# Peptides against a protein of PDB entry 4GXB, part 124

Target 1, 277 residues: chain A of PDB entry 4GXB
Amino acid sequence: VPTEEVSLEVLLSNGQKVLVNVLTSDQTEDVLEAVAAKLDLPDDLIGYFSLFLVREKEDGAFSFVRKLQEFELPYVSVTSLRSQEYKIVLRKSYWDSAYDDDVMENRVGLNLLYAQTVSDIERGWILVTKEQHRQLKSLQEKVSKKEFLRLAQTLRHYGYLRFDACVADFPEKDCPVVVSAGNSELSLQLRLPGQQLREGSFRVTRMRCWRVTSSVPLPSGSTSSPGRGRGEVRLELAFEYLMSKDRLQWVTITSPQAIMMSICLQSMVDELMVKKS

## One batch from the design tools (peptide; made by RFdiffusion4, then SolubleMPNN)

Design b2_p20_8_s1 (from b2_p20_8, 9 letters changed)
Fold by OpenDDE base, seed 5:
Structure b2_p20_8_s1 (fold): chain B 277 residues (1-277), chain A 20 residues (1-20)
Amino acid sequence: as target 1 above (277 residues)
Amino acid sequence: PPPPPLLLVAEYENPVFDPE
């Protein structure tokens, strides 16, 4: 692609648009720096955020596709998909809420975390009781961003990334699940027929390994899940999990977001490695 | 039927795996 100056749209979690002038040859970090400069985010806080490729749904919800890597050219990465549904989103890229303290010290950082957290609550990524929701709304009305975040940090699935509904082979084959990644785990929310909502927690420290597989289903398989067109690539995330002492079992998640799930696992592992060092 | 052809496999060993 020829090097040209272009206007690139980067979205915040709440859908706020940040327009930056960049080169088509600018790498992910260059674009991130341009976004930070536009927001007046200080340089020392840039590392707490990343750019993500997302697909915007008809309802305005974001389906996370992947984190943009350092070598990528964000303008090329998004425009090469030839669909306006693909967007670049700025989001915090750490898992430990302790790092919120560093980010919250800055007004811009505080605003970014606040906007993200409000959006995550509105999207149902963060799980709230009726009473907690009332408290959060009261704090939002008062524009008490710090107090809002402090309350939010105590909530279930704070800091988690929620995926689209998908299928797992655990606890039973072809179980509909909602996967969320955060706090060094994959949370699988499932509802079996006639049962209450259950949550399975899969801690990263109990995963021996994981894999992403891509396959093309043969047309003869009668399991036409109604939405899969003939020839759609099947992505799976599988992990080998320590279910009990000396008992490893593979768990497989079938999802178009399997790559993003793997990126989350790697990112959580990396953060845990930093804490152990 | 033959298993669908695997087009890509990426496997990652977990360095923070704790077998207890």
Scores: peptide ipSAE 0.494, ipTM 0.841, DockQ to the pose 0.647
Fold by OpenDDE base, seed 3:
Order: structure tokens, then C-alpha cells, then sequence
Structure b2_p20_8_s1 (fold): chain B 277 residues (1-277), chain A 20 residues (1-20)
């Protein structure tokens, strides 16, 4: 692609648009720095955020596709998909809520975390009771961003990424699940027929390994999954999990977001390694 | 039926795996 000056749209988690002037040849960090400068985010806080490629759904929700890598050209990465559904989103890229303290010290950092957290609650990524929701709304009306975040940090799935509904082979084959990644785990929410909502928590420290597989299903006449056309690539995330002492079991998630799930696992592993050093 | 041909496989070992 020829090097040209372009206007690039980057979205916040709440759908707020940030327009930056960049070169088509600018790498992910160059674009991130341009977004930070536009927001007046200090340079020392840039590392707490990342750019993500997402697909915007009809309801305005974001389906995370992948994190943009350092060597990528964000303008090329988004425009090459030739669909206006694909967007670049700025989001915090750490998992431990303790790092919120560093970000919250700055007014712009505080505003970014607040906007993200409000959006995550509104989208049902963070799980709230009726009473907690009332308290959060009261704090939102008062514009008490710090108190809002402190309450939000105590909520179930605070800081998690929620994926689109998919299928797993656990606890049963072809089980519909909602996967969320956060707090060094994958949470699998499921409802079996006649049962209450169950959550399986898979801690990263109990995963020996994981893999992403891409396959093209042969045209078997009984593709019973509504919505996947004949010949669509099937993505799977599988991980080998320590279910009990000396008992490893493979768990397989079939999802178009398998790559993003793997990126989350790697990111959680990397953060845990930094804490151990 | 034979398993579908795998187009891509990426496997990652976990350095923070704790077998207890």
C-alpha cells in the first residue's frame, strides 16, 4: 500500500469515536500513540491499553476478533476486510485490577476505565445484582467515577472479556456455552436442559497447554448447525486441563473467536509471568 | 467420517502450569 496520510477511526468501548490522522504505513504502536495524544493520555499509561480488531454487531455490541500485533498496520488490517462492520477499538489490556490504581491516578485514564466499565455493565459482561445495579446508577448520576470503579471492581466478571455464544464438549458434547476470559481463567457459563445456570471455571495455572485448530468441514450432508454455510472454516480452541490430581482432560471450544480466546490465554500467562519475576 | 483436514494447528505450552 502506498504511504499516504489518512483519517482513521478508533472507537472506545462505549462507541465514542476518536479520529486520528496517521500514515497508512504506521504500525500498531504509532496508531496507539496517536490515539493517546488525541485523548491527552500520558505516555506512561499507553502500555495499559491496546488496539483490538472487532466486528460491530447490529445491536452495537462488539465481537472481538483479535488484538492487533505490533508489526501490523492498523489501517491496512481493518480496510483489507472490506466491511464497515469491522472496527478498531481501544481497551485496557491488563487483567489484574490492581493496575487500575495506576491508570485511575490520571484524569484521562480514569475516564477511559469508567467508560469501559459502564459499557461492560450495560452489555452484561459484568454481572450485577438488582441492588448493585441501583448503587452503580446512583454513582453514575453523581458522576462519582472513582467510587463507581471501586464498586465495579468487586463485581463478578469485572475485567473479563465476554465472547459470543458458542459450543463446547464439556460437560457434555455439543453443549451451548458463553465463554468469558479474565482473572487468569476461562469461565464457561452453561444451562443444561432442566438445570440451573452453571459456571465452569478453568484456571490458566491448571492448563498444561492449549491449541487453536482451523479446519474445513467436508460437505457432510448433515451440517446441523444453523448459520454456518457449507465450507466455512471451523475454528476450535482446545486446552488440556488438570481436572484432578494426575488427571488431564482435553476441553474443546468451537468458536469463530478461538483465536481471540488464545490471545487472551497468552496475555493472561504473560501477566502471570511478570508477577512471578 | 475421517476428521476434517487441519489447515492450521498452533499449540502453546503453558510456562505457568502448576501440576500441584
Amino acid sequence: as target 1 above (277 residues)
Amino acid sequence: PPPPPLLLVAEYENPVFDPE
Scores: peptide ipSAE 0.495, ipTM 0.842, DockQ to the pose 0.624
Fold by OpenDDE base, seed 4:
Structure b2_p20_8_s1 (fold): chain B 277 residues (1-277), chain A 20 residues (1-20)
Amino acid sequence: as target 1 above (277 residues)
Amino acid sequence: PPPPPLLLVAEYENPVFDPE
């Protein structure tokens, strides 16, 4: 692609639009720096955020596709898809809530975390009780961003990324699940007919390995998963998990977001490696 | 019928795996 100046739209978690002028040849970091400059985010806080490719749903919810890699050209990555449903989103890219303290010291960082957290609560990514919701609303009405975040940090699935409903082979074959990644785990939430909501927690430190696989269903294969047309690529994330002492078991998640789940696992592993060093 | 050919996209060994 010839190098040209273009306008690129980057969204915040709340759907706020940030327009930046960039080159078509600008890499992910160059675009991230341009967004930071537009927001007046300090250079020392840029590393706490990343650009993500997402698909915007009809309800305005974001389905995370992948993190943009360093070598990518964000303008090309989003425009090559030839669909207006694909967007670039700025989001925090660390898992440990202790790093919120560094980001919250800056007004712009505080605003970004606040906007993200409000959005995550509104979307049901962060799980709240009725009483907690009342408290959060009161703090939101007062625009007490620091107190809001401090309360939010104590909530279930704070800092998690929630995926679209998908299918797993655990605890049973073809089990409908909602996967969330955060706090060095994958959380699998399921509701079986007539049962209460169940959650399986899979800690990253108990995963020996994981893999992403792609398959094309053969036209003759009767495995009509009800939602995928003939010929759609099936993505799966599988991980080998230490269920008990000396007992490894494979768990497989079938999801179009399998790549994003793998990116989350790698990112959580990388953060844990930094803490061990 | 043989399962459709699985294309392995990527496999990762976990360096923070703790078998303890």
Scores: peptide ipSAE 0.492, ipTM 0.843, DockQ to the pose 0.684
Fold by OpenDDE base, seed 2:
Order: sequence, then C-alpha cells, then structure tokens
Structure b2_p20_8_s1 (fold): chain B 277 residues (1-277), chain A 20 residues (1-20)
Amino acid sequence: as target 1 above (277 residues)
Amino acid sequence: PPPPPLLLVAEYENPVFDPE
C-alpha cells in the first residue's frame, strides 16, 4: 500500500468517534499515539489501552474480533476487510482493577474508564442488581465519575470482556453458553433446559494449556445450525483444566471469537507473570 | 467420521499454571 495520509476513525467503547490523521503505513503504536494525542491522554497512560478490531452488530454492540498487534497497520487491517461493520475500538487492556487508580488520576483517563464502564453496564457485560443499577444511575446523573467507578469496581464481571453467545462441550455437549473473560478467569454462563442460569468459572491458574483450532466442517448430514453455511470455518478454543486434584479435563468452546478468547487468556497470563516478577 | 482436518493449531503452555 502506498504511504498516504488518511483519516482513520477510532471508536470508544460508547461509540464515540475519534478521527485521527495518520499514515497508511503507521503501525498500531503510531495510531494509538495519535488517538491518545487527539484525546489529550498523557503518554504515560497510553500503555493501559489497546486498539481492537471489532465487528459492529445491527444493535450497535461490538463483537471483538482481535487485538491489533504491534506490527499491524490499523488502517490496512480494517479497510482490507471491505466492510463498514468492522471498526477499530480503543479500550483498556489490563485486567486488574488496581491499575484503574493510575488511569483515574488523569481527567482523560478517568473519562475513558467512565465511558467504557457505562457502556459495559448498558450492554450487560457488568452484572448489576436493581438496587445497584439505581445507585449507578444516581451517580451518573450527578456526573460523579470517580464514585461511579469505585462502585462499579465492586460489581460482578467488572472489567470483563463479554463474548457473543456460543457453544461449549461443558457441562454437556453442544451447550449454549455466554463466555466472559476477566479477573484471570473465563466465566461460562449457561442455562440448561428446565434449569436456572448457572455460571462456571475457569481460573487461568488452573489451565495447564489452551489451544485455538481452525477447521472446515465436513459436510456431515447432521444438524447444521440453520445459519451456518456449509463450509464455514469453525474456530474453537480448548483448554485443559484442573477440575480437581490430579484431574485434568479438556473444555472446548466453539466460537468465531476463539482467537479473541485466546488473546484474552494470553493477556491475563502476561499480567499475572508481571505481578509474580 | 474422522475429525475435520485442523487447518490451524496454536497451543499455549500456561506458565502460571498452579497444580497445587
């Protein structure tokens, strides 16, 4: 691609548009710096955020595809898909809420975390009771961003990334689940027939390994889910989990977001490694 | 039936795995 100056749209979690002028040859870090400069985010806080490739759904929700890698050219990565549904999103890229303290010291950082958190609550990524929701709304009406975040930090699935509904082989084969990644775990929310909503928590420290697989389903005459065309690539995330003492079991999640789930696992592992050093 | 051919496999060992 010839090096040209272009306008690139980067979205915040709430759908706010940030337009930056960049080169088509600018790498992910260069674009991130341009976004930070546009937002007046200080350089020392840039590392707390990342650029993500997402697919915007019809309802305006984001399906996270992957984190943009350092070697990527964000303009090329998004435009090469030739679909307006693909967007670049700025989001915080750490898991431990303790790092919120560093980010919240800056007005722009505070605003970014606030906007993300509001969006995550509105999307149901953060789980709230009716009473908690009332309290959050009251704080939002008062524009008490710090207090809002402090309350939000105590909520279930704060800081989690929620994925699209998918399928797992746990606890039963072909079980419909909603996966969320955060707090060094994968949370699998499921509802079995005739049962209440259940959550399975899979701590990263109990995963011996994980894998991402890509396969082309054979035209087996069995139940093609009515919406998947014959020959679509099937992505799976599998992890070997310590279910009990000396008992490892593979858990497999079938999802178009398997790559993103793996990226989340790696990111959580990396953060845990930093804390151990 | 044979499993579908795996086109891409990426495996990651977890350095923070704690079996204890």
Scores: peptide ipSAE 0.495, ipTM 0.842, DockQ to the pose 0.619

Design b2_p20_8_s2 (from b2_p20_8, 9 letters changed)
Fold by OpenDDE base, seed 1:
Structure b2_p20_8_s2 (fold): chain B 277 residues (1-277), chain A 20 residues (1-20)
Amino acid sequence: as target 1 above (277 residues)
Amino acid sequence: PPPPPLLEVASFENPVFDPN
């Protein structure tokens, strides 16, 4: 691609648009720096955020596709898909809420975390009770961003990334689940008809390994699952989990977001490695 | 019918795995 100056749109988690002028040859970090500059985010806080490729759904929700890698050219990565549904999103890229303290000391950092948290609550990524929702709303009305975040940090699935509904072989084969990644775990939520919500928590420290696989379903006869066209690539994330002492079991998640799930796992592992050192 | 061929895209060993 020839090097040209272009206008690139980067979205915040709440859908706010940030327009930056960049070169088509600018790498991910260059674009991130441009976004930071546009927002007046200090250089020392840039590392707490990343750029993600997402697919915007009809309802405005974001389906995370992957984190943009360092060698990528964000303009090319998004435009090569030739679909307006694909967007670049800025989001915090750490898991430990302790790092919020560093980010929220700055006005811009605080605003970014606040906007993200509000959006995550509105989207149901963070789970809230009626009373908690009332408290959050009161703080939002008062524009008490720090207090809002402090309360939000105590909420279930704060800092988690929620994926689209998918299928897992746990606890049973072909179970419809909602997967969320955060706090060094994968949470698998399942609601069977007439049953209470069940959650399986899979801590990263109990995963021996994981893998991403791709397959093309053979055109089998009659049971076309509604919605998957003939020939769609099936992605799976499988991890080997320590269920009990000396008992390893494979858990497989079938999802178009399997790559993103793997990226989350690696990211959580990396953060844990830094804490051990 | 044989299961569709699985193509491994990536695999990872977990360095923070705790078997305890």
Scores: peptide ipSAE 0.497, ipTM 0.862, DockQ to the pose 0.690
Fold by OpenDDE base, seed 3:
Structure b2_p20_8_s2 (fold): chain B 277 residues (1-277), chain A 20 residues (1-20)
Amino acid sequence: as target 1 above (277 residues)
Amino acid sequence: PPPPPLLEVASFENPVFDPN
């Protein structure tokens, strides 16, 4: 691709558009710096955020596809897909809420966390009770961003990334689940017919390994999973989990977001390694 | 028929795995 100056649109979690002038040859960090400059985010806070490739759904929700890697060219990565559904999104890229304290000290950082948190609550990524929702709305009306975040930090699945509904082989084969990544775990939420909502928590520290696999379904007969068109690549995330002492079991998640799930696992592992050093 | 060959896209060993 010839090097040209282009206008690139980067979205915040709430759908706010940030337009930056970049070169087509600019790498992910160059684009991230341009976005930070446009927002007046200090250089020392840039590392707390990343650029993500997402697919925008009809309802405006984002399905996260992957984190943009350092060597990538964001303009090329998004435009090569030849669909306006794909967007670049700025989001915080750490898991431990303790890092919020560093980001919240800056007005721009505070605003970014606030906007993301509001969006995550509105999308149901963060789970709230009726009373908590009332309190959050009151704080939102008062524009008390710090207090809002402090309350939000106590909520279930704060800081989690929620994936689209998918299928797992745990606890039984072909279980419909909603996977969320955060707090050094994968949370699998399951509602079986006639049963209460169940959550399986898979801590990263109990995963020996994981893998992403791709398969092309043979044009054979009847497994019309209704939503996947004939011939779509099947992606799976499998991890070997320590269920009990000396008992390892493979858990497999079938999802188009298997790559993103793997990226989340790696990111959580990396953060844990930093804390241990 | 044999399951379609799973193309392993990526595999990762977990350095923070705690077997205890």
Scores: peptide ipSAE 0.497, ipTM 0.863, DockQ to the pose 0.659
Fold by OpenDDE base, seed 4:
Structure b2_p20_8_s2 (fold): chain B 277 residues (1-277), chain A 20 residues (1-20)
Amino acid sequence: as target 1 above (277 residues)
Amino acid sequence: PPPPPLLEVASFENPVFDPN
C-alpha cells in the first residue's frame, strides 16, 4: 500500500470516535501513540492500552476479533476486511485491577477507564445487582468517576472481556455457553434446559496448555448452529485443565472468537509471569 | 465419515501452570 496520510477512526469502548491523522504505513504503536496524543493521554500510560480489531454488531456491541499486533498496520488491517462493520477499538490491556490505580491518577486515564467501565456495565459484561446498579447510576449522575470505578472494581466480572455466545463440550457435548475472560480465568456461563444458570471457572494457573484449531465441518446435522453456513471454518479453543489432583481433562470451546480467547489467555499468562518475577 | 481435517493454528504450553 502506498504511504499516504489518512484519517483513521478509532473507537473507545463507548463508541466515542477518535479521529487521527496517520500514515497508511504507521504500525500499531504509531497509531496508538497518535490516539494517545489526540486524547492527551501521557506517554507513560500508553502501555496500559491496546488497539483491538472488533466487529460492530447491529446493536452497537463489539465482537472482539483480535488484538492488533505490533507489526500490523491498523489502517490496512481494518480496510482489508472490506466491511464497514469492522472497527478499531482502544481498550485497556491489563487484567489486574491494581493497575487501575496507575491509570486513574491521570484525568484522561480516568476518563478512559470510566467510559470503558460504563460501557461494560451497559453491555452486561460486568454483572450487577439491582442495588449495585442504583449505586452506580447515582455515582454516574454525580460524575464521581473515581468512586464509580472503585465500586465497579468490586463487581462480578469487572475487567472481563465477554465473548459472543458459543458452544463448549463441557459439562456436556454441544453445550451453549457464554465465555468471559478475566481475573486470570475463563468463565463459562451456561444454562441447560430446565436448569439454573451455572458458571464454570477455569483458572489459567490450572491450564497446562491450550491450542487453537481450525476445521471444515462435514455436513453433520447436529452441530449446525443456524448462523454458520455449511463449509464455514470452525475455530476451536481447547485447553487441558487440571480438574482435580493429577486429573487433566481437555475442554474445547467452539467459537469464531477462539483466536481472541487464546490472545486473552496469553495476555493473562504474560501478566501473571510479570507478577511472578 | 472421516473426521474433519484439523489444522492446528497455534498451541501454547502454560509457564504459570501449577500442578498443585
Scores: peptide ipSAE 0.496, ipTM 0.861, DockQ to the pose 0.671
Fold by OpenDDE base, seed 2:
Structure b2_p20_8_s2 (fold): chain B 277 residues (1-277), chain A 20 residues (1-20)
Amino acid sequence: as target 1 above (277 residues)
Amino acid sequence: PPPPPLLEVASFENPVFDPN
């Protein structure tokens, strides 16, 4: 692609649009810096955020596809998909809520975290009771962003990334699940027939390894879900998990977001490594 | 027929794995 100046739209988690003028040859960091500059985010806080490629769903929710890598050209990465449903989103890219303290010291950082958190609650990524929801609304009405965040930090799945409904082979084969990544774990929420909602927690520190696999289903398989075209690539995330002492078991998640899940795992691992050093 | 070959896209050993 020839190097040209272009206008690029980057969305915040709440769908707020940030328009930046960049070069088509600008790499991910260059674009991120441009977004930061547009928002008046200090340079020392840029590292707490990343650009993500997402697909905007009909309901306006974002399905995260992947994190944009350093070598990528965000303009090319998004425009090459030739679909308006694909967007670039700015989101915080750390997991430990302790880092919120660094970010929220700055007005812009605070606003970004607040907007993201509000959106995550509205989308049901953060789980709230009725009473907690009332408290959050009260704080939102008062525009008490710091207090809002402090309360939110105590909530279930704060800081988690929620994925689209998918399938896992745990606890049973072909079990419908909702996966969320955060707090150094994968949370699998499931409802088996006739059972209450259950959550399985898979801590990253108990994962020996993980892998992403791709397969093309054979056309003869009768279990074509009516909406998946023949020949759609099936992505799976599999991880070997320490279920009990000296007992490893593979768990497999079938999801179009398997790559994103793997990216989350790697990111959580990286953060844990930094803390141990 | 054997299941279609799974193409491994990526694999990772976890350096923070704690077997204890």
Scores: peptide ipSAE 0.496, ipTM 0.863, DockQ to the pose 0.658

Design b2_p20_8_s3 (from b2_p20_8, 9 letters changed)
Fold by OpenDDE base, seed 5:
Structure b2_p20_8_s3 (fold): chain B 277 residues (1-277), chain A 20 residues (1-20)
Amino acid sequence: as target 1 above (277 residues)
Amino acid sequence: SPPPPLLEVARFENPVFDPS
């Protein structure tokens, strides 16, 4: 691709548009720095954020596709898909809420976290009770961003990334689930027939390994996966989990977002490694 | 018929795995 100056749109979690002038040859970090500069985010806070490729759904929700890698050219990565539904989104890229303290000390960082958190609540990524929702709305009306975040940090699934509804083979085959990644775990929300909604937690520290697989169903094969026709690529995330003492079991999630789930796992592992060092 | 082709895109061994 020839190098030229282009205008690139980067979205915040709430859909706010940030327009930056970059080169087509600018790598992910270059674009991230340009976005930071546009927002007046200090250099020392850039590392707390990443650029993500997402697909904007008809309802305006974001389906995360993957994190943009260091070697990527964001302009090329998004435009090569030849669909306006694909967007680049800026989001915080750490899991431990303790790092919020560093980010929220800066006005711009605070605003970014606030906007993201508001959006996550509105989208149902962060789970709130009726009373908590009332409290949050009150704080939002008062524009008490720090207090809002402090309350939000205590909420269930704060800092989690929620995926689109998919299927898992646990606890039973072809079980509809909603997966969320955060706090060094994969949370699987499931509803079994005749049962209430329940959540299963799979801690990263109990995963021996994981893999992503891709398959193409044969025309003669049957698919039980809703929304997947014959011949469509099937992505799966499988992890080997320590279910009990000395008992490992594979858990498989079938999802178009299997790659993103794997990226989240790796990211959580990396953060844990930093803490152990 | 043979099973659908399966391609392993990536595999990760977890360095923070705790077997205890």
Scores: peptide ipSAE 0.533, ipTM 0.880, DockQ to the pose 0.681
Fold by OpenDDE base, seed 1:
Structure b2_p20_8_s3 (fold): chain B 277 residues (1-277), chain A 20 residues (1-20)
Amino acid sequence: as target 1 above (277 residues)
Amino acid sequence: SPPPPLLEVARFENPVFDPS
């Protein structure tokens, strides 16, 4: 793509549009800096956020595809898909809620975290009770953003990224699950007919390794998973997990977001490495 | 039916793995 000045739309978690003028040759960091400048986010806070490629679903929810890498050209990455459903989203890119303290010290950072958190609650990524929801709404009405975030930080799955419903081989084969990544874990939520919600928590520190695989299902008669056309690429994330002392077991998640899940795992590992150093 | 052909796209060994 020839180098030219273009207008690029970047969305916040709540769908707010940020328009930036960039070059088609601008890399991810360049675009991120442009977005930060547009928002008046200080330079020292840029590192707490990243750009993500997402697919906007019909209900307006975002299905995260991947984090944009440093070498990428965001304009090219999104436009090459030739579909308006793909968007670039700005989101916080750390997992430890302790880093919220740094971001919240700045008005713009506070606003970004607030907007993201509100959106995550509205989308059901953060789990709330009726009473908690009432308290959160009260704080929203008062526009008490700091207090709102402090309460939100105590909520179940605060800071988690929720994926689209998919399939796992745990606890049984072909189980429909909802996967969420956060707090150095993968949470697999399962609701079987007539049963209560079950959650499997897989801590990253108990994963020996993980892999992403790609395959093309052979046209076998009846077992095409509902919603996938014949010949669609099947992505899987598999991780080897320490179930008990000296007992490793592979867990496999079948999901179009397997790459994004892997990126989350790597990101959580990286953050843990920094904390360990 | 035979399993579909598998292509490993990426593999990661976890440096923060704690076997204890």
Scores: peptide ipSAE 0.535, ipTM 0.882, DockQ to the pose 0.699
Fold by OpenDDE base, seed 4:
Structure b2_p20_8_s3 (fold): chain B 277 residues (1-277), chain A 20 residues (1-20)
Amino acid sequence: as target 1 above (277 residues)
Amino acid sequence: SPPPPLLEVARFENPVFDPS
């Protein structure tokens, strides 16, 4: 691609558009810096955020595809997909809420976290009770961003990334689940017919390993998810989990977002490694 | 029918795995 100046749209979690003038040859960090400059985010806070490739759903929700890698050219990465549904999103890229303290010290950082958190609550990524929702709305009306975040930090699945509904082989084969990644775990929420909502928590520290696999579905009567066309690549995330003492079991999640899930796992592992260091 | 061919895209060993 020839080097040209282009206007690139980067979205915040709430859908706010940030237009930046960049070169088509600008790498992910260059674009991130341009976005930071546009937002007046200080340089020392840039590392707390990343650019993600997402697919915007009809309802405006974002389905995260993957984190943009350092070597990538965001303009090329998004335009090569030849679909307007794909967007670049700025989001915080750490898991430990303790890092919020660093980001919140800056007005722009605070605003970014606030906007993301509001969006995550609105999208149901962060789980709230009716009373908590009332409290959050009150704080939002008062525009008390710090207090809002402090309350939000206590909420279930704060800081989690929620994935699209998919299928897992746990606890039973072909179980419909909603996977969320955060707090050094994968949370699998499922509701089996006639049963209450159940959640399985899979801590990263109990995963010996994980893998991503791809396959082409055979035309045989396997329950293709109604939305997947015949012949679409099936992606799976499988992890070997320590269920009990000396008992490892493979858990497999079938999802188009398997790559993103793996990226989240790696990211959580990386963060844990930093903390151990 | 034979299982569909699986291609391993990536594999990760977890350095923070705690077997305890």
Scores: peptide ipSAE 0.534, ipTM 0.882, DockQ to the pose 0.698
Fold by OpenDDE base, seed 3:
Structure b2_p20_8_s3 (fold): chain B 277 residues (1-277), chain A 20 residues (1-20)
Amino acid sequence: as target 1 above (277 residues)
Amino acid sequence: SPPPPLLEVARFENPVFDPS
């Protein structure tokens, strides 16, 4: 790709557009620095954020595809998909809410966390009761960003990434689930016939290993998976989990976001390793 | 017919795995 100066659009979690002038040859970190400069985010806070490739849904929600890697060229990565539904999004890239304290000390960092948190609540990624929702709205009306975040940090699934509805083989075959990643776990929410909503928590520290697999289904007269056309690549995330003492069991999630789930697992593992050092 | 072969895209061993 020839080196040219281009205008690149990067979205915040709430859909706000940040336009940056970059080179087509600029790598992920170069683009991230350009975005930070545009937002007036200090250099020492850049490391708390990452650029993600997402697919924008019809309702404006984001389906996370993957984190952009260091060697990638964000302009090429997004434009090569030849679809305007793909976007680059800036989001915080750590899991432990304790790191919020560092980010919140800066006005720009505070604003970014606030905007992300508001969006996550509005999208149902963070779970709230009616009373909590009332309190959050009150704080939002007062534009009390710090207090808003402090309350939000106590909420269920704060800091989680929520994935699109998919299928798992646990606890039963072909079980519809909603997967969320955060707090060093994968949370699988499911509702079985005649049962209440259940949540399975799979802690990263109890995963011996995981893998991503890809397959192309043979042409069949019917699509076995709703929303997938014939011949579409099937992605799966499988992890070997310590269910009980000395009992390992494989759990398999079938999802187009299997790669992103794996990236989240790796990221959570990396953060845990840093804490242990 | 057997299912199509799976291509393993990536595999990760977890360094923070706690078997206890």
Scores: peptide ipSAE 0.534, ipTM 0.882, DockQ to the pose 0.693

